# Designs tried in a protein design run: peptides against a protein of PDB entry 8HF1. Part 155

Target 1, 320 residues: chain A of PDB entry 8HF1
Amino acid sequence: NVMLYATKPTEVMVSFPHQEQVLTVTRLISAEIEKFYVSLDLMNIGVQPIRRSKSLQCLRDPSKKSFVKQLFNDFLYQMKEYGIYAASIAIISLIVEFDIKRRQAETLSVKLMHRTALTLCEKIRHLLVQKLQDMTYDDDDDNVNTEEVIMNFSTPKVQRFLMSLKVSFADKDPKDICCLVFVERRYTCKCIYGLLLNYIQSTPELRNVLTPQFMVGRNNISPDFESVLERKWQKSAIQQFRDGNANLMICSSVLEEGIDVQACNHVFILDPVKTFNMYVQSKGRARTTEAKFVLFTADKEREKTIQQIYQYRKAHNDIA

## One batch from the design tools (peptide; made by RFdiffusion4, then SolubleMPNN)

Design b2_p20_4_s3 (from b2_p20_4, 12 letters changed)
Fold by OpenDDE base, seed 4:
Structure b2_p20_4_s3 (fold): chain B 320 residues (1-320), chain A 20 residues (1-20)
Amino acid sequence: as target 1 above (320 residues)
Amino acid sequence: PRYVTVEEIEKRLEERRKLK
């Protein structure tokens, strides 16, 4: 029972220009993934033995191809929504996942499928890193993690988010900061976490101020298959945030994660608020009048977003 | 909701850069 205390945080809406970063590299990457999907559909990997564990596992594609496509689709989404810099971090998560799946492969055909996916991820990584280096005068890989490169290769949404963090937290006491960042997808938590680590490290005003963590969204589809390691990591991340050893937490859902955390003074909603429940629960973490609830909207969607938030406020006031 | 414009964010960043 989250007691819906009538919290009146200061609601802030940050607008950003809708820029389609029509970069040739993003088109090339999309085309390579589409080509890979055609090849993947032609792969005969046989019917995988349905592990007889409970009813919800029947939704796993017996070919394991759907999982591969899901990871690449999530990558394409991250590249579009957060930019090339975020994509360069997101692709590493795919490499790690496919390497694990390759090692765990029970058949040669499944092993080959994951190997082909890895080869594509390495090609994509090279294309992304090369594009980040085009703006750096030095060929040194460390030079791609500058504040300037991160900002220039981020979408306007991410740029405004990073600027909002810098304005909000520059030169503050770390103990006075309790920040939540909500994203729609679980994979985005890790991607934005990596981006924030690099941004904080490259930004002197934030380097000793913000200590980020992320939560991995619980796989509602199979809570039993969350590795013991992932559960331990989630518990550790939550505990660090409770203890004040981390002061910024990235999460995908308040409901799924069962976040029993203290009241936060900042709540950022990086992705669109799609449901009343998401609005109420995320806002319910900002308990003081001094707390900020920050929304991001494209300029073209501003009016629609305002109307939606007004309806959510009205509905919340009628229940409170 | 209070709207924070891009220009307001940029201005605040620039003011902080001038104070350092």
Scores: peptide ipSAE 0.021, ipTM 0.561, DockQ to the pose 0.036
Fold by OpenDDE base, seed 2:
Structure b2_p20_4_s3 (fold): chain B 320 residues (1-320), chain A 20 residues (1-20)
Amino acid sequence: as target 1 above (320 residues)
Amino acid sequence: PRYVTVEEIEKRLEERRKLK
């Protein structure tokens, strides 16, 4: 395919220190979720009728308990990988989801299960917001969205990512920017989007420079889980990025099949490149003459990451 | 790949702060 002869992007690897966020609040939240899992396993929600959705693949756990655990496990991952500030945004998505599921519950037992999950999410949100406020002398909720609070409550990976954005894009013309940010998980797109909105708004050098959007790949979404609203949002976000109304797009790695995104001048890989396909597809979007392909690695994993990227580069050159 | 250190990022941020 003739398009592979485009100028090879400059590959950049940013190292960050491996710091385990050993905060009392994160330990408390993890312990509350573990207690909730014990309670959840003891809940009798009855045998739910297996709605045979025509898509064979998802044996919907008739208990709906696995889905609840998945959302909390994804939250715990985001809190660990991105920090407390990102977690404060991620928990809102869980609150919305469990409130929807509570309202759509066909049985009182399922309604109570989702209510209990929702109550836990509200408690977690309060603990996170309180911890963000501990650094602010003002009781005003808007004061938690400062550049300082965002940076201090983000992981070293996210700190280096935000610094890299500021260094790359401060005082640039918005029209000269076409940026992709790749993340592994779908829910990470939403929390990093919210984090970037607040960071950009709090950073004068970026406020009128970056306009973020997010997109989630279609392939792994059961059509039943995509609300009509989410599908409309994705179409609108893609169109805004195509029209230049948005210049930074956050994408999940599931963008494998069929999203034609324009040629970008910056591609950031926030999460580890786990597959050759992810490497080729993400790098293949950095197609301008001055395009940058930026990877993030923990210092402890630097050598392993270098070797993996070398193998992917070799394999790509053998196919091209 | 070109390696960018934390120190190099911090230096670039400081250089930009001095230019404003």
Scores: peptide ipSAE 0.025, ipTM 0.598, DockQ to the pose 0.034
Fold by OpenDDE base, seed 5:
Structure b2_p20_4_s3 (fold): chain B 320 residues (1-320), chain A 20 residues (1-20)
Amino acid sequence: as target 1 above (320 residues)
Amino acid sequence: PRYVTVEEIEKRLEERRKLK
């Protein structure tokens, strides 16, 4: 009986300083979004016809105002958690979403609401790009995508993540790499994917080493709005990762849906581990002999994080 | 868990820069 001792992955915890980025631009953007919320609450959107779609959320906010606020709240979260550079990518996803919703609007009032949201997103994009350009002295959009600009306009968490990738993968054979990156939020997958594409392209040691891809879970909130394009993208992304055409996969909650990914040699948890299930499933993907499981924690939350991970380890060892 | 400090990450980056 060769008990294949499932080699327990090496667990690594990376600490980062808690820095509240009190940037003038971040305060201005937050204030513009709050002003927009006041205006949004005053908008008369009328009674929308309840389409008999089985989605419970269409029943709670027929005005779709809650969805608009959710997207801006997710953007504000990304700007706070990942930094201004990540926010400049995240805002593009909002622009795309609001343009789609503007085109799909059944009423003039809803069309105007999404148009106003879109105009605010374009203003926010301009403020972010201008702030990135202030460092380069050049007006060229390509000059804001340097390793230096990405690092300087990223939060300490993202800086430590990028440094950890560079230390882990610089000048390695792409075939020897199978990496997962877990994030909490669906929109963070696209944001961190765009950031990684630019970072890898600007980092000679990684340019021909890492090929990133992303996969987002099903939108349980609006399965009817899960575009045929998003489903095709997920299938293509999984296939590229299985075929070895991508060697780094960014995931949110997808492993909870029973999507089987291959055994990986690196697993990064970029956001806090909130559940035992997330801990076990993500760690259970690090199944190679030299597998690493990397966690990120703020210095202030280090002790609490250590205690939580200890409890998860104990519970996992009692069940396994 | 193995803790990786900021200083250890920076040191490893600097060691790799010296090996190139």
Scores: peptide ipSAE 0.030, ipTM 0.614, DockQ to the pose 0.034
Fold by OpenDDE base, seed 3:
Structure b2_p20_4_s3 (fold): chain B 320 residues (1-320), chain A 20 residues (1-20)
Amino acid sequence: as target 1 above (320 residues)
Amino acid sequence: PRYVTVEEIEKRLEERRKLK
């Protein structure tokens, strides 16, 4: 009877200061989005045809207005939680989505709505890029992707995350690294992926050490609209991670769907753990003898977070 | 703003390893 001693990962908690980055640019962007919501509510886009899916459940296609508001609300969340640098990457995803929706518009009124949203995104992008350039003396666009600019325009949470990556992986053999990064929202996966690509490229100690990939969960709203491209991308990203061609995977709650990823030596939880299931599933991926499970918490929420994690640890030990 | 240096994080991680 070889008792398989289930090697429990080392749990680490990293605290960060709660700084409301009160930048004039973030207030200006928020005010422009609020003005846009008032204008959007006044837009007459007509009665949207209910797409009868073949299944008798009239999935109310979320009103085309509600979808536009959701994307801007997700952007505002990312700007607040991750900072201006992350927001400059996140806005590009909105530009791409609104351009696709503008081209697919069935009516002139819907086309105009998506065009107005796109024009606002371009204005926001300009304001963000201009603010990033204010720290660069040189007019070269490549100068906004330095380690210094990324760190200065990131929230304390993201700064502590990037520092934790540098400390954990500087000058290591890429073959010895198997890292997962969990985030709450699907759009955050793409945003943090773009940020990490630029950070790794600007950080010599991480160049040729970390190769990131990202995986986005199935869109619960419309499994039928999961583009053949998104499914192909997910399969390719998972395969690259299994083959060791990528050694860092950014994922949302997708691992709840039973995606069999190899045993990892590092698991980072960038966003708050909201459920016991998320705690068990994410911690259960840190299976190597020296595995680390790293949590991030605001100093103001530290006590509440410690109590919640203690309850989850107790509940998990009572089931094991 | 006191940026806790990478070195201070490492030192705190190492001190916590020695206390276990």
Scores: peptide ipSAE 0.015, ipTM 0.516, DockQ to the pose 0.022

Design b2_p20_4_s4 (from b2_p20_4, 11 letters changed)
Fold by OpenDDE base, seed 5:
Structure b2_p20_4_s4 (fold): chain B 320 residues (1-320), chain A 20 residues (1-20)
Amino acid sequence: as target 1 above (320 residues)
Amino acid sequence: EPYVTVEEVEKRLEEYRKKK
């Protein structure tokens, strides 16, 4: 009995230059959000009635101001980490969420707070779209979704990720592809999904090869606000990936919740590996004979990343 | 009122920048 030792996946580390993109538009957007935080702190929202059935989060922020700040902080993170193009997609998720929260507002003051946040999101969207259009002399929305615009308005990390997808999957049979992409944050999962849809559609070598899907973990902070739609989407996304109707799955922390996905031949870690558990679980999905496990690191953090991955690899080999 | 003037926002921003 030759125990077919599960072939260890080939680990690949892709380096990217650390660019502090000090774009004028990014500075303007950050300044508008800071102004909004000052105005938000001065807003009298009153005491929200604590219903006995409200999750622990409603006890921590009865004004809902910290939740509004969290969404804008997540947006600022996405704009910094993924670039202006990704930010133009990420802002749409904030618009949708603030419109829902505006409609669900129990008081006029809370309704107005979410309306002010929504107005700021629309202003940010216009600033981002205008900046994407500055590269294309044409005002048509379809012209901002080209491979060139996506690449030029993405961070070096995202550029290297998209290049790695193109090199790995150009003109391949879609049946031979089972790819996972891990991201740290829930909202990044949706943002990178939207970016990949547009990139795949604009890239002839990928449009009939890659069918992306995304899966978002449960919001442990507010399970009561996990929409029935998000739970239905998650079940549908997993089923499409199991049935082979999707061959690329974007995941945020979901494998920690015991969601079983099939063995994959490619695993990309787009964000830094912060925990040993994340390393073992994500790498443990790369189980085919030719499986690749791809990491991304800034050039400045390369040595620190190498040392951290070496420690995780050693610890994994001592337990396995 | 839930509204603040632009002038009050700019004043509080300048106070915040001086504390950082």
Scores: peptide ipSAE 0.012, ipTM 0.327, DockQ to the pose 0.020
Fold by OpenDDE base, seed 2:
Structure b2_p20_4_s4 (fold): chain B 320 residues (1-320), chain A 20 residues (1-20)
Amino acid sequence: as target 1 above (320 residues)
Amino acid sequence: EPYVTVEEVEKRLEEYRKKK
């Protein structure tokens, strides 16, 4: 009986410097969103009929205002955690969402609310794109999707992540790569996916090496038409990853929901490991020989992160 | 201004590789 010792993945911790400087454009965008929240609170959208959707769990805010604020709060988080370049991709998702909600609006007041939110998103997009263009010296190449622009307008965390991908996968055979990237938030999956597509396309050493996909969790499946598209996309993305047509999968906390993905040789945790379950489930996917489990931590939080990972390792060894 | 230049990131990565 050759006990195939399941080789424990090599754990790697990558430190990144804390970003203390807030760009002027980020301050302007935050101030515009805050002004919009004041305006939104003053908007009389009337009493919305409580559509008893049979799914008990979404207390649909009858005002729909909380949903608008949630999307902008998630955008502000992404801009802070991932940078201006990632924010330029994230804002497009808000534009699409608010345009759909504007078209689906049953009242003129709700239609106007979503139109006002959409106008703000278009202004934010313009401010972000203009700031990305300020680094392009060539008047003729409006291409904000260069490796330089992506790197310079990404947070130190994202910069270290992208460089870790380049170092790990440059000029490798795509067949030898099975990579998972874990993020905390659902909307971050799509944002980081768009960022990776542009980064891979701009990086010759990765262009024919990495094929990314993204997967979003089941728990927030809106019963709306978007949920059918998201479910179709999720099934297609998982199938492409299983078939080897995609070799990098971006996941949120979805693996806690029992989605079976294959054994991987690389697992990146882009966001802090907040739960023991996230640690066990994500690490448990790094099952191949020489598998790497890569964590990112701010330098200021390094000791706290080491202690937390030690506690999770101990707890995991006590259960195993 | 950018958050950090590509050159500074590369320098810091090279310093990290030398320490490993």
Scores: peptide ipSAE 0.027, ipTM 0.628, DockQ to the pose 0.087
Fold by OpenDDE base, seed 3:
Structure b2_p20_4_s4 (fold): chain B 320 residues (1-320), chain A 20 residues (1-20)
Amino acid sequence: as target 1 above (320 residues)
Amino acid sequence: EPYVTVEEVEKRLEEYRKKK
C-alpha cells in the first residue's frame, strides 16, 4: 500500500543554456574511442564457448566486445552530459572495471582486449587531468579540485545544480536536511558522488553541512564477488541515510525497486524525467510540508519538458 | 509552478553573499 500522502511538494523548474562549445580535448577523446572501436571489431578473440548458464546476460555477447563498447559509450555520455571534471572521475571507474575483467580473463585474446581498453582509459585520464591542470598555476594535483575548476569544467546543467545546492543548503543545520538526487544511469551515481565530495570540501558554506551517499540498482550487478560487496555497501549507505549520518542520497532507478527511504524535504531530478513511474516515485519522496521537487531542463527543450510534466501531473491527479 | 531562471538563481546567490 503506497499511502498516497496528499502532501504536494513545491515543483521548481531550473533552466540551463545548451552547451554549444565542444572543447578540443572532448573531440580528441571521442576520436580515440572511435578508432579503438574499429580496432576492437578487427580483434579476433575467438568464439567464446557459450556457457549454457541460465543467466540471460551471457547470451547477448559471447565475445564480450559489446560490454567494452557499452562502458565507453556510458563514459562518452557522462562527458557530454556532465563535463570534463565529471569525466575525470568517471574514467577511474572504467579503469577499475577493465583491470578486474583483465584479471578474470579465461583466454589470452580476451586478456589482451581488456588490456588495450585499459591502456586507452589511462591515455584518456592523462588528457583529462592535463586539461584540468591548464587552469592551475601550480603543478600540485590537489589544486584541480577547487570550486573554480569544478565549475569551469562542468556543463551548464551541473553548474546550475551545484548553485541550487549552495543556495538551498549554505550554512544550514545538517539535521534539517534530507535530500535526494535522481540520475538516469548507475555509473552517473558514482561520478556525481565523487564530484559532490570534492565540491563540498572546496565550498566552506557546504563543508560540514552536506554528507553525500549514493545507491546503485541491482539489475546491472555482475553475479560474482562484486555483487556481494555492492549489496553490503548499499545496505550501509541506506542505514547511514536513515540514521542521519548522511543527508544527501544520489539514486538511479533504485527507488522504483521499492527501497523505503524516509520522507525528504528536497528532491532534485538531475536528468530528464523519461517515465510516469519515475515522476510519481521521485515526487512521492518529497513528503514534508515545505518539500521542494526540482527539475532541470535545457532552454531548447523547456516547452517540451513543461508539456511532459503537465501530462504527468494531470495523470497523477486523475489517479489520486 | 515557480520557474526559476538562471538569472533568478544568480540573483539569490548574490543576495546570499550580501547577507554574509
Scores: peptide ipSAE 0.023, ipTM 0.590, DockQ to the pose 0.033
Fold by OpenDDE base, seed 4:
Structure b2_p20_4_s4 (fold): chain B 320 residues (1-320), chain A 20 residues (1-20)
Amino acid sequence: as target 1 above (320 residues)
Amino acid sequence: EPYVTVEEVEKRLEEYRKKK
């Protein structure tokens, strides 16, 4: 029972310019992934054993071509929505996942498929890192993790998010901060977490102020297929946030799964609010009048976003 | 409701940079 307490947080909308960073590297990476999909479709991996989970949902066997395509599609989405710097972190997660799947492969054909995907990820990583280095004026400082590089290679949305964090939390007591960051996709949680670690480390005003953690939603994939490590990590992350050892939590639609997270004084919605349920659940974590509920919108979508939020607010007040 | 514009965020950052 989420008691719908009529929470009246201060709603804030941050606008950002819609800049398509038409970088040649982004086009090259997209074209390499498309070529890989053609090659992947031609690969004969045989009939994969259907691991029947007890739930009738045919779990997309993570050894199947569809799972490989999903990971690259999620990477392409992150590169587009969050920028090249975020993509350089996102690709590492793909490398780790494909290396695990390559080692777990029961057939030579599946092993080869994951090896080919891994080789593509390493090429993509090199292209991204090279592009991040091209803006470091000092040829000698391999440190692509500066505040300047992070900001310059982030989308306007991510730039405004990082700016909002700096303005909101610079030189504050860590104990006074309880922040949630909502993202749409589970893979974005880890990507934005890595970006925030590097940004906080490069920003003296946020060092020792923000301690980020992330939480991925339980896959509706049977809890039996979640690695024991992922479940332990999720429990640890929640506990650290409850104990105040972490003061910023990045989460997807995890609140739908009944994860009891404490009331927060800041809630950032990094991705568009697509549903009334997401609006109510995320806003319902900002329980005090002093709490801020921060939305991000492209300038072109500002009017539409305002109207949508007004409708959600009205509907929420009619139920409360 | 307070809309924080890009310009207002940039202004606050610039004011913060000037105070250091």
Scores: peptide ipSAE 0.024, ipTM 0.627, DockQ to the pose 0.037

